Peptides against a protein of PDB entry 7AE7. Designs and how they scored, part 78

Target 1, 321 residues: chain A of PDB entry 7AE7
Amino acid sequence: KVYKDLREFLEVLEQEGQLIRVKEEVNPEPDIAAAGRAAANLGKNQPAVFFEKIKGYKYSVVTNVHGSWQNHALMLGLDKNTSTKDQFYELNRRWDKFPVPPNVVKREAAPCKENVIDKDINLFEILPLYRINEQDGGFYISKASVVTADPEYPDDFNKLNVGTYRIQVKDRDRVGIQALAMHDIAVQLEKAEAENKPLPIAITIGNNPLVTFMASTPVGYNQNEYEFVGALQDGVPMDIVKSDLYDHLYVPAGSEVVLEGHIIPRVRTVEGPFGEFPGSYSGARLQCEVKIDRITHRTNPIFENLYLGIPWTEIDYLMAL

## One batch from the design tools (peptide; made by RFdiffusion4, then SolubleMPNN)

Design b2_p15_4_s3 (from b2_p15_4, 8 letters changed)
Fold by OpenDDE base, seed 1:
Structure b2_p15_4_s3 (fold): chain B 321 residues (1-321), chain A 15 residues (1-15)
Amino acid sequence: as target 1 above (321 residues)
Amino acid sequence: MPEPVLREPAPEFLV
């Protein structure tokens, strides 16, 4: 089985008994994080948790989408009871199919383009933002696939980077991003900042589960994560679409929300703290700041966010493969 | 800089 988007995957998770649907209105805090922690206590077969109604917000949240070996098997389109060993063998077999180039679809065919916001940007109107941990210095977008390119080689598709980065909401239209020197985005940002230019960015939320997986998987600087998604789809290309602001950035056609903007050159603002692990906070530090200039989104967008709880967390599964 | 703690997968998931 191949998934076009998050919604097709959530449907399969629900059919397989790997999704809990919370239909009652919840408070964004503490109920989302508390329900995530409660779901982690259900044992090794941790389901995704879908919150349909969040007080003060219009849209839904889903957490723990990758939070079990059953969910990982289903992501690979395998039986949910496929052994971890057989999942690794199948992953490795499919990895050898790289590269599988994506299909570039027209704007009109991309679900992520159903709605546009190009003025009065307010992230709180689109994303049901909440604190994951009580001591978090703000709201985090922790499961975004962030698209950037090499500003020296913008037309080199092999240098298009899709990565997962820690993102704190700073204002209605601004986010802090953690670009560490070990990340491909940091190389690209260094080139842009050398010229005092903005780095174009697309922050994509609620993707095909293999996009989220590959964005969390280190690959070579000259390897495109979308071509690995096609490999992991057993040779079926994924669908991408050109961003609205930038001719050289391509986003998943099925993304729930796309935040298009730029990293502000040579600006650093306080970001954090964030509870990456229970009882362990990464301290507040100066980080890059992104201005959001445009939003595209699906009708009734689902905010996919990382579940952080007692190990094994969703991040432990995303990093273990 | 705190290195990202690559938590080793639990021994139950180490093949």
Scores: peptide ipSAE 0.006, ipTM 0.526, DockQ to the pose 0.026
Fold by OpenDDE base, seed 5:
Structure b2_p15_4_s3 (fold): chain B 321 residues (1-321), chain A 15 residues (1-15)
Amino acid sequence: as target 1 above (321 residues)
Amino acid sequence: MPEPVLREPAPEFLV
C-alpha cells in the first residue's frame, strides 16, 4: 500500500488499532504531552495519538505517528506484525530502486494549496502550538520536512534537500531553525550568507509518512529525498508541487501545512532550551531565523508533531534506522 | 570563524 498523504496513513493506523482518537477537548499543556506519554506506556505497540480538539485552537494535533515498529511496518505498507528484520530487509530491497523521480502535479491538484495566507500571518491560528516538554523555552515544530535548495545550483533537483530540523516558534511569522554544520541545509545557508542573500525555505508539516522518514534519514548532498520516497514506495512516484514563492522549491502535494519563507541572512537569535530526550535539554544557542512570508494549507489542517516522552520515543524509531 | 561545536556526547548509538 502507498499513501498520498498523512490522512490516508492515519486512516490505516486507525483501522489497524494503531491510532488513539482523543475526542474530548484537551489543554495544549500538559494534556498533549501527558496523553502521548500514556500512549507510550501501552506497551510495544505504541499507537499514534490524534487530538481532535485543543482548547484555544481551531485545528487538530497528531503525535507518535512513527512511534512503533507496527506503525513503521504500516508505513511501508506491510502487515503491522512484520518483524523488524523483515521490515529492514524490505526497506533495503526498496532502497535499491533509487532513484524514483516524483510526479510534479498542477497547483490545482495539490491539497496543500486549498487555502492561502499571504498577509497578517499568525502561526498560532494554523498550528495548535504547545510545549512538548515542560521546560522547553517555547513551542517547537519538531516533525517538519524542511525544503531548501543549493543557491548556486537552484535548478539542480538532485541538490534539493528535504530535512528534519529543530524549529522553535519565535513570533507569529518567525521561527528559529537549528542548522548544524553537518546538515545539508547548513551548506546551502553558508552559500546564501556568503552573498548576504536570504535562503528560500519551505517548512512542510503533516506529510506522507515516508517523506517524514526520508527527511529524518541522512542521504548524500546530491541525492533527492523524494526520489528515495518513490523507491520506498516500491517504485511508485510520490506527488510534489511547486512552492508558491519559489520556482525551484517543490513541496509534497499532500502536506497539511506549508510555511514558505526565507532564512534571514547573517541573523542569529536565541533559540531553546529544548528537551531532545527525556531529562536532556540542549542549552539555549544563537540559531538562524526564518521569516514566514506565505502559508498554504489543507482545509482543517492536522498538525503532526513529534512525540518526545518516555523512551522508546518516536525519535528513537526515526533515528534507529 | 566557525563557532566551536560543543560536542555534547551523542548518546551511544545502540549498535
Scores: peptide ipSAE 0.007, ipTM 0.510, DockQ to the pose 0.034
Fold by OpenDDE base, seed 2:
Structure b2_p15_4_s3 (fold): chain B 321 residues (1-321), chain A 15 residues (1-15)
Amino acid sequence: as target 1 above (321 residues)
Amino acid sequence: MPEPVLREPAPEFLV
């Protein structure tokens, strides 16, 4: 089975008994993080947790989407009881199908384009933001697939990077992004900053689960993550759409929310702390700052965010394959 | 065939 978007995957998770719906109104803090921690205590078969109603917000949150081996099997369109060994063999078999080029769909065919915000941008109106960990220095977007290009080769589709980075909300229209020197985004940012130019960026939230998986999986600088998504879909191309602001950036057609903007050149602001691991916080550091210039989103967008709890966390599963 | 290395969770976002 292949999924077009997060919603088709959440439907399968629910059908397979791998999704819990919280239908009562919850407080964003501490209830989302507490319910995530409680779901982690359910043992090896940890379900996704879908919060339908968050106090003070209009939209829903889902966590722990990748948070079990059963969810990973279902992501690959396998039986949920497929062994970790057989999942690994199937993953490797499909990996050898690379490259599988994506389909570029028309703007009118892309669900991520249903709504547009181009003025008075306020991230808190679109995303039900909460502190993931008790000691977090702010609100984090932790499962975004971030799209950037090489500013020297913007039209080279093989240099289009889709990565997962730690993103702190800094203001209504500002986010901090942790671009470490080992990340492909840091190479692209260095080129832009050498010329004192903004780096174009699209921060995509609530994707096809294989996009999120590939965005968390290191690949070569000249390899496009979308072409691996098509390989992992057993040779079925994924659907992408051109960004609204940039001719050279393409986003998943099914994204729940797309934050389009730019990394401000040679600006660094305080970001953190964040609880990356249970009982371990990375300190506050000077990090890059993104200006959000446009938002596109699906009607009733689902905020997919990382579950951080007691091991095994969702990140442990995303990194274990 | 590379053995399935259960990568220890690196606390850093890697890509």
Scores: peptide ipSAE 0.014, ipTM 0.583, DockQ to the pose 0.023
Fold by OpenDDE base, seed 3:
Structure b2_p15_4_s3 (fold): chain B 321 residues (1-321), chain A 15 residues (1-15)
Amino acid sequence: as target 1 above (321 residues)
Amino acid sequence: MPEPVLREPAPEFLV
């Protein structure tokens, strides 16, 4: 099975008994994090948790989508009971299919383009934001696939980077982003900042699960994560679409939400703290700031966010592979 | 294994 979007994956998770649907209205805090912890206590078969109704918000949240070996097997389109060994064997077999170039679809064919917000941007109207951990210094978007390009080689598709970065909401139309020197985004940002230019960015939320997986997987600077997604789809290309603001940025056609904007050059603002692990917080640091200039989203967008809790967390599964 | 993109190399442990 290949998934075009998050929704097709969530349907399979639900059919396989790997998704809990919470139909009652919940408080964003503490209920989302509490339900995630309760799901983690189910042992090795941790389900995703889908919250249909969140008090004070219009849209839904899903957490723990990658939170088990069963969910990982299903992501690969395997039987949920496929052994970890056989999952690794199949992952490696498919990895050798790289590169599998994506399909560039027309704007009209991309579900992420169903709705547009280009004025009076307010992230709180689109995303049911909550504190993931009790001591978090704010609201985090922790499972975004962030698209950037090399500003020296904007037309080199092999240098298009799709990465996962810690993102704190700073205002209605601003986010802090942690771009560490070891990340490809930091190389691209350095080039933009040398020229005192904004770095174009697309922050994509609620993706095909293999996009999220590849965005968390380090690849070479001249390797495109979308071409690995096609490899991991056993040679089936994924669908991408041009961003609305930038001809050189491509986003997953099925993204639930796309935040288009720019990293403000040579600006650093306080970001954090964030509870990356139980009992461990990364301190408050000066981080980059992104201005959001446009939002595109699916009708009734699902906010996919990380579950952080007692190991094995969703992060541990995304990182163990 | 390459360190995952989301973790800082030195988390401050809340003791």
Scores: peptide ipSAE 0.014, ipTM 0.556, DockQ to the pose 0.045

Design b2_p15_4_s4 (from b2_p15_4, 6 letters changed)
Fold by OpenDDE base, seed 5:
Structure b2_p15_4_s4 (fold): chain B 321 residues (1-321), chain A 15 residues (1-15)
Amino acid sequence: as target 1 above (321 residues)
Amino acid sequence: MPEPDLREPAPDQLV
């Protein structure tokens, strides 16, 4: 099975008994993190946790979408009881199908374009933001697939990067992003900052689970993550759409939320601390700052965020494949 | 300004 979006995957997770739906209104803190921890304690078959109602917010949150081997099997469209060995074999078999170029869909065909916010941007109105860990220095968007391009080669689709980066919400229309020197985004940012230019960015949230998987998987600088998604879909192209602000940025057509903006050149602001692992906090440091200039989103957008509560965390599964 | 020696061992990569 191939998934066009997060919603199709969540439907399968629910059908397979790999999704817990929390229908009662929860407090963003501590209830989201606490319920995630409780789900992790249900044993080896850690389900995704979907929060329908969050106090003070309009929209839903889902966590732990990749948080088990069963969820990984289902992501690959395999039987949920497929062994880790057979999942790895199938992953490798499909990897050899690279490249599988994506389909560029029309704007009108892209669910991520259903709604637009181009003024009075407030991330708190569109995302049910919460502290993932009790000691976090703020609210994090921890499972976004971040799209950037090479500013020297903006039309080179092979240099289009889709990566996962730590993103702290700084203001209503500002986020801090952890662009480490080892990440492809840092190479692209260095080129932009050399000219004192903004780096165009699209922060995409709530994607096809293979997009999120590939955004967390390191590939070569001249390899496009979307072409690997098509390979991992066993040769079925994924659907992408042009960003609203930038001709050279393409986002998943099915994204729940797309934050379009720019990394502000040569600006660094304090970001962190963040609990990357239980009991391990990265210190506060100076990080890049993104201005959000436009939001597009699906009607009733689902905020997908990482579950980091107890090892094995969702990240441990994303890294183990 | 000297480039900050970002050689703090990256916390175990998200990758």
Scores: peptide ipSAE 0.012, ipTM 0.530, DockQ to the pose 0.038
Fold by OpenDDE base, seed 1:
Parts: C-alpha cells; structure tokens; sequence
Structure b2_p15_4_s4 (fold): chain B 321 residues (1-321), chain A 15 residues (1-15)
C-alpha cells in the first residue's frame, strides 16, 4: 500500500485500530498533551490521537502518527503485526531502490493548493497551536518537513533538502527555526547569509508519512529525500508540486499546510525552552527567524504535531528506523 | 556536547 497524503494514512490507521478519535471539544491546553500521555499508557501499540474539535480553533490536530511499531509497519504498507526485524529487512531492501524520482504535478492537481493566504497572515487561524510541555517557552511545530535549496545551485534537485527542525511560533507570521551546523539547512543558510540574502523556505505540515520519516532521516547533501520516499514506496514515485513563491522549491502535493517564506538573514531571536524529553528542557537560544509570506492549505487542514510523552515516544520510533 | 536535537533519542531511553 502507498499513501498519497496524511489523510489516506489516517484512514488506514483508523481501519487497523491504530487511531483514537476524540470527538468532544477539548481545550488546547492541557487536554491535547494530557490525552497524548494517556494514549502512551495504552502500552506498546500506541495509537495516533485525532482531536476533531479544539476550543478557540477551527481545525483539527493529530498526534502520535508514527508512535508505534504497528504504525511503522502500516507506513511501509505492511501488515501491522510485521515484526521489527521484518520491517528493517523490508526498509533496507527498499532503500536499495534509490533513486526513485518524484512526479511533478501541476498546481491545479495539488491538494495543498486548495486555499491561499497571502495577506494578514495569522498562523493561529490555520494551526491549532498548543504547548506540548507545560514549561515550553511557546508553541512548537515539531513535525514539519522543511524544504530549502542550495542558493548557489537552486536548480540542482539533488541539493534540495527536506528536513525536520525545531520550530517555535514567534508571532502571527514568524517562526524561530533551529538550524544546527550539522544540518544541510545550516550550510544553505550560511551561503545566503554570506551575501546578506534571505534563504527561501517552505515549511510543510501534515504529509505522506514516508515524507515525514525521510525528513527525520539524515541523507547525503546531494541526495534528495523525495527520491528516497519513492524507494521506500517500493519504486512508486511520490507527487510533488512547485511552491508558489519559489520556482526552485518543491513541496509534497498532499501537504495539509505549506508555510512559504524566508529565513531573515543575520537575524537571531530568543527561542525556547522546549521539553525535548520528559524532565529535560533545551535552554533558550538565539535562533534563526523565518518570515511567513504565504500559506497554502487543504480545506479543513489537519495539524500533525509530534507527541512527546513517556518512552517510547513518536520520536524514538522515527529515529529507530 | 552535541546539542540535544529533537532528532536524537535521549541516551537514557535506549537501554
């Protein structure tokens, strides 16, 4: 089984008994984080948790999408009871199919383009933002696939980077992003900042589960994560679409929300703290700032966010493969 | 010390 988007995956998770649907209106705090912790207590077969209604917000949240070995088996289109060993065997077998180039679809064929916001941008109108941990210094977007390119080689598709980074919401149209020196985005940002130029960015939320998986998996600087997604789809290409602002950035065609903008050159603002692990907070740091210039989104967009709770967390599964 | 990244499991959780 191959998934076009998050929605097709959530449908399979629900059919397989790997998704809990919360239909009652919840408070964004503390109820989302509390329900996530409660789902983690259900044992080794942790389901995704889908919140249909959030007080003060229009749209839904889903958490813990990758939060179990069953969910990982289903992501690979395997039986949910596939052993961890057999999942690793199949993952390795499919990895050898790299590269599988994506299909570039037309704008009109991309679900992520159904709606546009290009003025009066307010992230709080599109994303049901909440604090993941009680002591978090703000709201985090923790499960985004962030698209950037090499500013010296913008047309080199092999240098297009799709990565997962810590993103704090700073204002209605601004986010802080953690670009560490070990990340491909930091190399690209250094080149842009050397010339005092903005780095073009697309922050994509609610993707095909293999996009989210590959965005969390380190690959070579000259290797495209979308070509690995096609490999992990057993040779079926994924669908990508050109960003609206940038001819050189491609986003997953099925993304729930795409935040298009730029990293402001040579600006650093206070970001954090964030509770990356229970009882462990990364300190406040000076981080890069992104201006959001355009949003595209699906009708009734689902905010996919990382669940951080008792081990094994969703992150432990995303990195264990 | 490598900065804690959301992409590194806490060392104490892999045991």
Amino acid sequence: as target 1 above (321 residues)
Amino acid sequence: MPEPDLREPAPDQLV
Scores: peptide ipSAE 0.014, ipTM 0.544, DockQ to the pose 0.037
Fold by OpenDDE base, seed 4:
Structure b2_p15_4_s4 (fold): chain B 321 residues (1-321), chain A 15 residues (1-15)
Amino acid sequence: as target 1 above (321 residues)
Amino acid sequence: MPEPDLREPAPDQLV
């Protein structure tokens, strides 16, 4: 089984008993984080948690999508009861199929292009934002697949980076991004900032689960995460579409939300604190700032966000393969 | 396969 988007995966999770649907209106805080903790306490078979109605917001949230070995098996299109060992074996077998180049689809065929916002941008109207941890310094987008390119080699598809970074909402149309020196985005940003140029960026939310998995998986600077997604799909190409603002940036065709913009050169603003682990926060640091210039989104977009709680968390499952 | 890195390498422990 291959998934085109998050929605096809959530349907399978629900069919397999690996998704809890909360139909009652919840408060963004503390109810989303509390329900995530409750789901984590259900033992080894942690379901995704889908919140249909959030007070003060128009759209839904889903958390803990990768939060169990059953969900990982289903992501690979395996039986949900496939052992961790057999999942690892199958993952390695498929990894050797790299590269599997993606299909570039037309704009009209891409679900992420159903709606456009190019003025009066307000992230709070599109994303049901909440504090993930009680002591977080703000609202985080913690499960985005962030697309950037090498500004010296913008047309080199092998240097197109799809990564997961900590993103704090700063304003209606601004986010802080943690671009650590060990990440490929930091290399690309350094090149842009040397010339005092903006770095083009697309922040994609609510993807095919293998895109999110690969965006969280370190690969070589000259390796494209989309070509690994095709490998992990057992040789089935994924669908990508050109971004609206940039000819050299490609986003997953099925993304729920795409935030297109730029990293502002040589600007640093306070980002954090963020609770990465129970009882531990990363300190507040000066981090990069992204201006959002355009949003494209599916009708009734689903905000996929990370659940952070007691180990084993969703991250621990993402890291354990 | 490298392990996915979704976390900072060193969270500052609030002592």
Scores: peptide ipSAE 0.024, ipTM 0.589, DockQ to the pose 0.041
Fold by OpenDDE base, seed 3:
Structure b2_p15_4_s4 (fold): chain B 321 residues (1-321), chain A 15 residues (1-15)
Amino acid sequence: as target 1 above (321 residues)
Amino acid sequence: MPEPDLREPAPDQLV
């Protein structure tokens, strides 16, 4: 099975008994993190947790989408009881299909374009933001697929990068982003900052689960993550759409939310602390700053965020493959 | 609570 978007995957997770729907209104803190911990305690069959109603917010949150081997099997369109070994064999078999070029769809055909916000941007109106850990220095977007390009080769689709980075909300229309030197975004940012130019960026939230998987998987600088998504879809191309602000940036057509903007050149602001693991906080550091200039989103957007609980977190499953 | 040793920031092993 191939999924066009997060919603098609969540439907399958629910049908397979791999999603818990919380229908009662929850407090964003501590209830989201507490329910995630409770789901993690269910053993190897950790379900996704979907929060329909969050006090003070309009929209929903889903967490732990990749948080089990069952969910991972379903992401690959396999039986949920497929062994980890057989999942690896199938993943490797499909990997050899690279490259599978994506389909570029028209703006009117892309669900991520259903709504537009181009003025008075307020991230808190679109995303039900919460502290993941009690001692977090702010609200984090921890499961975004961040799209950037090489500013020297903006039209080279093979250099289009889709990566996952720690993103702290800094203001209504600004986020901090951790662009580490080991990541392709840091190479692209260095080129932009050398010329004192903004780096165009699209921060995409709530994607096709294979987009999120590939955004968390290191690939070569001249390899496009979307072409691997098509390979992992067993040769079925994924659908992408041009960003609204930039001709050279393409986003998943089915994204729940797309934050379009730019990394401000040569600006660094305090970001953190963040509890990457329970009892292990990364310290506060100077990180890059993104200005959000436009938002596109699906009607009733789902905020997909990472669950960072006890060992065998969603990260551990994403990194284990 | 022990002050977290300002260990060199472990490279934030995000995925």
Scores: peptide ipSAE 0.013, ipTM 0.526, DockQ to the pose 0.051

